# Ledger of designs, part 181: peptides against a protein of PDB entry 1IK9

Target 1, 211 residues: chain A of PDB entry 1IK9
Amino acid sequence: MERKISRIHLVSEPSITHFLQVSWEKTLESGFVITLTDGHSAWTGTVSESEISQEADDMAMEKGKYVGELRKALLSGAGPADVYTFNFSKESCYFFFEKNLKDVSFRLGSFNLEKVENPAEVIRELICYCLDTIAENQAKNEHLQKENERLLRDWNDVQGRFEKCVSAKEALETDLYKRFILVLNEKKTKIRSLHNKLLNAAQEREKDIKQ
Target 2, 207 residues: chain A of PDB entry 1IK9 as posed
Amino acid sequence: MERKISRIHLVSEPSITHFLQVSWEKTLESGFVITLTDGHSAWTGTVSESEISQEADDMAMEKGKYVGELRKALLSADVYTFNFSKESAYFFFEKNLKDVSFRLGSFNLEKVENPAEVIRELIAYALDTIAENQAKNEHLQKENERLLRDWNDVQGRFEKAVSAKEALETDLYKRFILVLNEKKTKIRSLHNKLLNAAQEREKDIKQ
Target 3, 195 residues: chain B of PDB entry 1IK9 as posed
Amino acid sequence: MERKISRIHLVSEPSITHFLQVSWEKTLESGFVITLTDGHSAWTGTVSESEISQEADDMAMEKGKYVGELRKALLSVYTFNFSKESAYFFFEKNLKDVSFRLGSFNLEKVENPAEVIRELIAYALDTIAENQAKNEHLQKENERLLRDWNDVQGRFEKAVSAKEALETDLYKRFILVLNEKKTKIRSLHNKLLNA

## One batch from the design tools (peptide; made by RFdiffusion4, then SolubleMPNN)

Design b2_p22_4_s3 (from b2_p22_4, 7 letters changed)
Fold by OpenDDE base, seed 3:
Structure b2_p22_4_s3 (fold): chain B 211 residues (1-211), chain C 211 residues (1-211), chain A 22 residues (1-22)
Amino acid sequence: as target 1 above (211 residues)
Amino acid sequence: as target 1 above (211 residues)
Amino acid sequence: PLPKTLEEMKKWFEEEEKEAKE
């Protein structure tokens, strides 16, 4: 079961923050449980998949699009844009909400709720769920922080090895070239010396033939 | 201001989860506001730095050690070990808690609370704080996740450059050696050829002298 | 055989330098 708690403001009581809890299985399309509370009283209703389909049909809206609007209205909280307006009658226990567009407002949905006999139990359970969610999110944060620290160490280790590899490559290349040039110069000197000896021997032979 | 909300169980109502909110500035030692709620009623008290010091003195405990025990009792929630027992009288509004050790239980602290006239406001504010904390923790989780993904990319980039550097170093070393040997062998062949020409010229000169 | 290590190359260069000097 998935659950989302949101802050909402009711048109009838705009100064009093209400809390809207929605609970569902896998998808909101398959139905949901809605709970409204002001921190003193609570009201709950169950919305079936058939009711969601009927509301979509009555609106002449495709079901997936309608469920997408329900998700934005009921699960996102009062977004900063006041795009969704919530209404509730404590007398009739009738909950309805509207989408406000620039030139048109329309009713997005309406549900009959029932007043909870023991609202304190619902409120305690809601607070428990919030505290559990905080604890789970803290544990995830601690895990991600430890993983970040690990990844940073691993990066520093590879970076340090890379810098050593670059320096070692440059040093090796420079040393090999220097040594090679020395050996080649010695061989070139020996070749020049042997050529000069050969030229001198040929010149002496030409002198011996000329008497 | 820092705030912590914890679940507690009262000895008088062990089946009903209570919530203990503690609010303080920087350190618990400087005093705190304590709020107790059952989701229907709420009770609040302010504990001063002087009261904390007096309770520590009455216990013959060092203040820093006493505050350390208060932090464990009041901020950690009912830890799994039932080390702390909470008591509250709704009639007297007297709140006290005990530390249970294997052979000794002792009163750790006691506070006079006042019944809140509008408990719904306190409960709504408590739920608002929980929802704000959830949203902040979610934003931190998303940030840490994005940072992890960045660090992983950066690690892969450096690792790939390092592997290329290692391979390039080995290839360079091998190629340089092969080229050096080829050039040296050519020079050695030229030296041997010149030496043989010099020996032949000397042998011909010895023949001409014997002639 | 081609020297495979920097140490083998150092030794090879020392031998080649000695042969270049006779």
Scores: peptide ipSAE 0.028, ipTM 0.823, DockQ to the pose 0.450; fails the geometry check
Fold by OpenDDE base, seed 5:
Structure b2_p22_4_s3 (fold): chain B 211 residues (1-211), chain C 211 residues (1-211), chain A 22 residues (1-22)
Amino acid sequence: as target 1 above (211 residues)
Amino acid sequence: as target 1 above (211 residues)
Amino acid sequence: PLPKTLEEMKKWFEEEEKEAKE
């Protein structure tokens, strides 16, 4: 079961924050349980998959698009842009919400709710869920923080090894070339010396033949 | 202002989860506001720094140690080990809590609370704080997740560059030495050839002198 | 034989430097 709680403002009671809880199985399309509370009273209603389908058909909206709008309205709360307005009559227990666009507002959905006999139990369970969610999110945060610290250490280790590898490559190349040039120059000098000795020996032989 | 909400079970009402909210400025030692609710009624009390000091003195406990025990009792909730028991009388508005050790239980603190006139406002504000905390923690989680993904990408990049650097170093070293040996062998062959020519020239000269 | 390690290579260079000086 999935669950989302949002703050909403009712048009009838704009000064009193209400809380809208939606609970569903896997997908909102399969139906949901809606709970409204003002911190004193609570109201609940079950919306079936058939009711969602009927409302989509009545609106001449594709079901997937309609469910997408339901999700935005009921799970995001009133975003700062007043895109959704919520209405509730305590007398009729009729809950409806509208989508407000620039020049057009339309009813997005309506539900009959029932007054909960023991609102304190619903409120306590709602607070429990909030506290459990806080604890779970805090545990995830601590885990992610530890993983960040691990990844940063591993990155610093590899970075340091990489920098050492680059420097060692350049130093090795430079040292090998310097040594190579020295050995080659010595061999070239020996070749030149031997060549001069050959030339001198040939000149002496030519002198000895000429007597 | 810092704030913590915890679930507690009252000895008088063990089947009904109560919520204990503690609010304080910087340190719990400077005093705090305690709020108790069952989701229908709420009770609040202010505990001053002087009352905390007096309670520590009455217990013959060092103030810092006493405040440490207050923090564990009031901010951790009843941990799974039933280390703290909470008592509240709705008639007297007297709240007290005990620390239970293996063979000894003792009263850790007591507070006079006052019944809140509008408990729904306190409950709504408490739920608002929970929802705000959830949103803040979720934003932190999303930030930490993005940072983890960044660090993992950066680690993979440096790791790949490091592996390439290692392989390139080994390949360069091997190639340089192969080339070096080839050039040196050519020079050694030329030196040997010149040396043999010198020996032959000397032998011919010795023959010409004997001739 | 080709020196297989940096140490063998250093030793080979030292030997070649010595042989280049005789």
Scores: peptide ipSAE 0.029, ipTM 0.824, DockQ to the pose 0.516; fails the geometry check
Fold by OpenDDE base, seed 4:
Structure b2_p22_4_s3 (fold): chain B 211 residues (1-211), chain C 211 residues (1-211), chain A 22 residues (1-22)
Amino acid sequence: as target 1 above (211 residues)
Amino acid sequence: as target 1 above (211 residues)
Amino acid sequence: PLPKTLEEMKKWFEEEEKEAKE
């Protein structure tokens, strides 16, 4: 089961933060349970897949698009843009929410909730879920931090080896070329010397033939 | 201000989870505010640095060690080891906690709390703090995840460059060496040929002198 | 035999340099 808790502000009670919990299986489209609390009272309702489909049809909206709007309204929390307005009557237990665009507001959905008999149990469970989520996220953070430190060490080690490889390559090329040129020049000098000796010997032989 | 919320179980009410909030400035040793809630009622008390020092003295414990035990009791939550037992009288508002060792239990501290007039406000603020902490931890997780993905890419890039550098070094060394040997062998062959020509010329000259 | 290692190459060059002076 997936769950999201969000802070919302009700039009009727803008001075007190309310909490909207949504719980679902795999996808929000298959239905969900909605719970509203003010930290004293709680209200719960179940929304079926058929009700979601009916609301989409009543709006003349494609179901996937409608569910996408539900997800933004109910699961994102009140994002900083106040795009969604929430209304709740504690008397009728009628919950409805609107999407506010620049020039148009429209009702996105409405649900009948029931007052929870033991709101303290719902609130305790909600706080437990928050604390569990904090602990899970902290464990994930510690894991990612340790992995980050490992990856940074591994990067530095490879970088250092790479720099040594580059320097070693350049040093080798330079040394090999220098040695090669020296040996070649010595061999060229020996060839020139031997050629001169051959020329001199040929000239002496030509002198000896000419007496 | 630092804050920690923990689940606890009271000896008097083991079937319902309570929440213990501790708030402090910089260090727990300088004093703290403790809040207890069951999701319906809340109780708060302030503990001063002088009270902490007095409790340490009454226990004949070094203050730093005592504060270390307070931190484990009040901030770690009920760790899985049930090392700390919590007691609270809703009638007297007297809160006390014990450290349980194998053969010895001792009172670690006691505080007088006051019943909060508006527990819903305290509960809402507590839930808000949990949700803010979740959001902060999620943002940190997303940051660390992105950084780890970056570091992994950077590592792969350097590793690939390193492997190419090694291969290029070996290829260059092999190619240079082959070329050098070929040229040197050609020069050696020319030197040997010139030496043989000189020897032949000398032998012919010695024949011409004997003739 | 052709040197297969850098050290063998260095030795080979040293021998060739010596033989070139001789």
Scores: peptide ipSAE 0.029, ipTM 0.824, DockQ to the pose 0.488; fails the geometry check
Fold by OpenDDE base, seed 2:
Structure b2_p22_4_s3 (fold): chain B 211 residues (1-211), chain C 211 residues (1-211), chain A 22 residues (1-22)
Amino acid sequence: as target 1 above (211 residues)
Amino acid sequence: as target 1 above (211 residues)
Amino acid sequence: PLPKTLEEMKKWFEEEEKEAKE
């Protein structure tokens, strides 16, 4: 089961932050349980997949698009742009919400809720879920931080070894070339010396033939 | 201001999870505000630095050690080891907690609380703080995850370049050796050939002189 | 014999440098 808690403002009580909890299995399309609370009272309703499909049909909206709009309205909380307006009557327990666009406002959905008999249990469970989520996220953060520090050390180690390898390659190449050139030049000098000795011997022989 | 919310169980109401909020500035030693709630009612008290010092003195405990024990009791929540027992009277609004060790149980601290007139405001603000903390921790997690993925890519890239550098160094060394040996062997062969020509010329000259 | 290692090649160069100097 997946769950999201959002803060919302009701048109009837704009000074009092309300909390909207939505619970669903796998996809919001399969239906969901909605719980509204003001920190004193709570109201709950269940929305079926058939009701979601009917609302999409009544709106003449493609179901996937409608569910996408429901997800934005119910799971994101009202972002700072007031794109979604939430209405709730405590008397009728009727909850509805509208999407406000520049040129068009339309009702996105409506649900009948029931007043929870023991709202303190719902509130305690909601706070427990928040604390559990904080603890899980903190544990993930600590793990990711340690992994991040590990990966950074490992990167620095490999980078340092790579730089040493590059420098060692260049130094090796330079040293080998220097040594080779020295030996090659000595061999070239010896070849030149031997050629000169041969030329001198040939010249002496030509002198000896010419008497 | 720093803040921690913990779940606790009162000895008088072990079936009902209570929430203990502690708020302080910089250090718990400077004093703190404590808020207790059951999701319906709330109780608040303020503990001064002087009261903390007096409690430490009354316990004959070093202040830093006492504050360390307060931090464990009030900020960690009761861990699964039930090391801390929490007591609260709704009638007297007297809150006290005990540390339970294997051979010793002792009262760690006690506070008079006052019933909050509008508990819904305290509960709403507590839930808001939990949701804000979740959002902050989620943003940190998403950032750390992206950094972790970046560092892993960077590590793989450097590792691959390092392996290529090592292989290229070995290949270069081997190629240079082969090339150098070939050239030097050619020069050695030429030197030997020239020496043989000189020896032959000297032998011919010695024959011509004897002739 | 062809030097197979850097160390063998260093030694080979040292020997060739000595033979080039007699």
Scores: peptide ipSAE 0.028, ipTM 0.824, DockQ to the pose 0.506; fails the geometry check

Design b2_p22_4_s4 (from b2_p22_4, 9 letters changed)
Fold by OpenDDE base, seed 1:
Structure b2_p22_4_s4 (fold): chain B 211 residues (1-211), chain C 211 residues (1-211), chain A 22 residues (1-22)
Amino acid sequence: as target 1 above (211 residues)
Amino acid sequence: as target 1 above (211 residues)
Amino acid sequence: PLPTTLEEMKKYFEELEKEAKK
């Protein structure tokens, strides 16, 4: 079962933060359980897949789009202020919500809720779920932090090796060329010396022919 | 102000999860506010720095060690099960907690609480704090995840460049040596040719002298 | 003899360095 808790403000009680819990199995489209609390009282209702389909049909809205709007209204809390307006009558236990557009507001959905006999149990369970979620998120954050620190170390190590490799490549190239020039110059000197010896031998032979 | 909420079990009500909120300014040692709730009722008390010091003295415990034990008892929730036992009388509003060691249990501290007149406000604010903490932790998680993915990409990029640098260094060394061998062999051939010409010239001169 | 292989070239340069340091 998946769950989301959001804070909402009711039109009838704008000064009192309410909490809207939505619980579902795999997908919101297949139906959900809604729980409303003011921290003292709680109200719960079940919304079936058939009710969601009927609401979409009554609105002449494509079901996927409608479910998308339900998800924004019920799971995000009040997104940007005033996009969704929530209404609840404690007497009738009738919960309804509207989408406020620039020029048009329309009812997005409505639910009959039932007052919970033991609201303290619902509230305790809700707080437990919040604390569990905090603990899970903290553990995940600590894990990600450690992994980021590992990756940063690994990056620095490879970067340092890369820089050393670049420098070593340049040094190798320079060194090899220097060594090669030395050897080539030695061979050039030997070639010049041998040419001079050949010239001298030819000149001596020309002198020997001239007696 | 810093705050921590923990779930606890009271010896008197072991089947009902209670929530212990501790609030403090900068350090727990300077005093704190404690709030207990069962999701219906709430009780609050203030503990001063002087009370903490007195409790440490009464226990003949070094203050830093005592504050360290308070932090474990009051902020961690029930750590490993049964290390800390919590007691609360709703009638007297007397809250006390014990540390259970293998062979010895001892009272670690006690507080007089006062019943909150509007527990719903305390509970709503507590749930709001939990939801805010969840949202902050989620945002941090998403940030760390994105940074993790960035660092992984950066590592892969540098690793790939490093491997290319290694390969390029080896290829350069091999290519330079091959090129150098070719040039040296050319010079060696020229030197051999010149030596042969010198030998031939010397042999011709020796023939001319015999002639 | 002038090096004909990469290994001989490496050795040849090492020998030249030893001679140049002397």
Scores: peptide ipSAE 0.021, ipTM 0.822, DockQ to the pose 0.283
Fold by OpenDDE base, seed 2:
Structure b2_p22_4_s4 (fold): chain B 211 residues (1-211), chain C 211 residues (1-211), chain A 22 residues (1-22)
Amino acid sequence: as target 1 above (211 residues)
Amino acid sequence: as target 1 above (211 residues)
Amino acid sequence: PLPTTLEEMKKYFEELEKEAKK
């Protein structure tokens, strides 16, 4: 079961923040339970998949698009743009909400709610869920923080090794060439010495022929 | 201002989860505001720095140690060990809590609370704070997750470069030595050829002297 | 004699380094 709590403002009570809890199984499309509270009273209703389908049909809206609009209205909290207007009658227990666009306002959905007999229990459960969610998110954040610190250390370690490897490669090339030059110069000197000995021998032979 | 909400069980109402909110400025030692709620009623009291100091003195406990115990009792939530017992009288509005150790139980603190006239406002504000904390923690979580993914990519990239650098260093060494061998062998062949020419010239000279 | 193998070349350079340090 998934749950989302958001704060909303009712047209009837704009000075009092209300809390809208929506709970569903896997997808909002399969239906959901809606709970409204003002911190003293609570109201709950169940919306079935058939009701969602019927509302989509009555609106001549594609079901996936309709559910997408429901998700934005009911689960996002009141986003910064007052695009969604929420209405609730405490007398009739009728909840409805509208989408306000530039040129068109339309009712997005309506639900019959029932007044909860023991609102304190609903409020306590809601607060418990919030505290549990805080604890879970804190534990996840602490874990992610530790992983990030680990990954940063690991990155610094391999980066340092990489820089050493690059420098060592360049140093190796330079060193090998220097060593090779020394050996080549030795052999070049020996070749020159042997050529000089050959030249001297040829000159001596030319002297011996000239008696 | 800092705030912590925890759930507690009262000895008087063990079946009903109560919520204990503590709010303070910088340090718990400077005093705090305590709010208790059962989701229907709320009670609030202010504990001054002087009261904390007096309680520490009355207990013959070092103030820093006493504040450390208060922090564990009031801010940790009921940890898994029922080390802290909470008592509240709705009639007297007297709140007190005990630390239960193996061989000794002692009262850790007591506060006079006042019944809040509009508990719904306190409850709404408490829920708002929980929702704000959830939103902040979610945003932090998403940021840490993105950083984690970035750091992992960066690590993989530098690791791959490092492995290539290691392989390239080994390949460079091998390639340079192979190239050097070819050049050295050429010079060795030239030296051998020149020695043979010198030997032949010496043999011809020895023949010419014997004629 | 000049080295003909990689191993001989490595040894040859090592020997030259030992002689140059002397």
Scores: peptide ipSAE 0.022, ipTM 0.822, DockQ to the pose 0.271
Fold by OpenDDE base, seed 3:
Structure b2_p22_4_s4 (fold): chain B 211 residues (1-211), chain C 211 residues (1-211), chain A 22 residues (1-22)
Amino acid sequence: as target 1 above (211 residues)
Amino acid sequence: as target 1 above (211 residues)
Amino acid sequence: PLPTTLEEMKKYFEELEKEAKK
């Protein structure tokens, strides 16, 4: 079961933050349980898949698009964009919400709720869920932080090895060329010396023939 | 101001989860505000730095050690270790807690609370704080996840450059040695040829002298 | 002339490789 708790403001009680809990299985399309609380009283209702389909049909909206709008309204809370307006009557237990577009507002959905007999239990469970979610998110944060620190160390180690490898390559190239030049110059000197000896021997022979 | 909310169980009401909120400035030693709620009623008290010092003195405990025990008791909640036992009288508004060691239990602290006139407001604010904390932790998680993905990409890029550098170094060394050997062999052949020409010239001269 | 510099040595090797392929 998935759950989302959001803060909302009711048009009838704009000074009192209410909390909207929605609980569902896999997708909101399959139906959901909605709970409203003001921190003293609580109201709960179940919305079936058939009711969602009927509301979509009554609105002449494609079901997937309608469920997408429900998700934005019910799970995101009243974001600062005032796009969704929430209404609730404590007398009739009728909950409804509207989507406000630029020039037109329309009712997006309406649900009959029931007053919870023991609101304190529902509120305690809601707070417990929030505390559990905080603990889980903290544990994830600690894990991700440790992994970041590991990845940074690993990056620094490879970077240091790379820089050493670059320097070692340049040093190797320079050293090999220096050694090669020395050996080539030695061989050049030996060749030059042998050519001079051959020339001298030829000149001596030419002198011996000329007597 | 720092805040921590924990779930606790009261000895008098073991079936009902209570919530303990502690609020403080910088350190718990400077004093704190404690709020207890069962989701219907709320009780609040302020504990001053002087009261903390007096409780430490009455216990014959060093203040820093005492505050360390208060931190474990009040901020960690009842961890599964049942090390701390919480008691509250709704009639006297007297809150006290005990530390349970193997063979001895002792009172760690006691506070007079006052019943809150509007518990729903305190409960709503508490839930708002939980929801804000969840949102902040989610944003931190998303940031850390994106940073992890960046660090992993950067590591892969450097690793790939390092491997290419290693391969290029080995290829360079091998190529330079092969080229060097070829040139040395050519020079060795030239030297050998010149030596043979010198020997032949000397033998011809020796024949001409005998002639 | 035998190379005296790194660049001359690189050229000298390239020339020797061209002569050896011929």
Scores: peptide ipSAE 0.022, ipTM 0.823, DockQ to the pose 0.224
Fold by OpenDDE base, seed 5:
Structure b2_p22_4_s4 (fold): chain B 211 residues (1-211), chain C 211 residues (1-211), chain A 22 residues (1-22)
Amino acid sequence: as target 1 above (211 residues)
Amino acid sequence: as target 1 above (211 residues)
Amino acid sequence: PLPTTLEEMKKYFEELEKEAKK
């Protein structure tokens, strides 16, 4: 079961924050339970999938689009206050809300609610849900923080190994070239020595021919 | 201002979850406001720094240790239910709590509370605080999740560069050695050629002497 | 003899290092 609590302001009681709890299974389309509270009284209603479908048809709106608008109105929390207007009569227990567009307002939905006999139980359960959600979110935050610290350490370790590898590659290249130059110079010296011996032998032969 | 809400069970009303709100500035030692609610009624009291000091003295406990026990009792939430016992009389508005040790229970603190005239306002504000805390924690979670995803990408990028560097180092070493062998073989061939020319010159000289 | 293989070249450089350290 999913749940969302939002703050709303009622047109009839604009100075008093109300809380709108919506509870559903998997999708809002399958129906939902709506609970309104002012912290003293509570009102609850069940909206069926058939009622949602009928309301979409009455509005001449595609069901998925209508449910999308319900989700925005009822689950977004107090989005920018001016988009949705909430109305509730404590006398009739009739709840309705309007979507305000630039030049047109239209009724998006309406619900008959029933006054809860024991509002304190509903309020306590709502507070319990909030406290449980806080505890779960804190545990997730602590886990994510520890993961971030782990990932940062792992990154620093690999970065340090990478820098050492780059330096070791450059050092290896330089060392191999130095060693190669030494060997080449030895062979160059041997070639020069052999050339000089060949020149001397040729000069001696020319002397022996000249007696 | 800091705030903590905890669930508690009162000995007098064990079937009803109560909520204990504690509010303070910087440190609990400086004094705090305590609010108890059952979701219908609320009771509030202010505990001064002097009262905390007096209660520590009356208990013959060091103030820092006493404040540490207050923090565990009042801010830990429902820790393991058996460590702290909460008592409240709606008639006297007297709140007291006990610490249960293995063989001994002792009164840790007591407060005179006052019944709030408008409990709905206190309850609404408490719910607002919970909803704000949920929203803040969700925003922190989303931020930490994005940071984790960034750090993981950065780690993968450096790891891939490191592996390429290792492979490039091994390839460089192998390539340099192959090139060096080629050059050394050329010089070896030149040395052999010069030695053969020297031997031939010596043999010709020996023929010219015999002739 | 000059090295003709990679292994001979490695050995040749190792020998040169040993001679340079005497």
Scores: peptide ipSAE 0.022, ipTM 0.822, DockQ to the pose 0.279

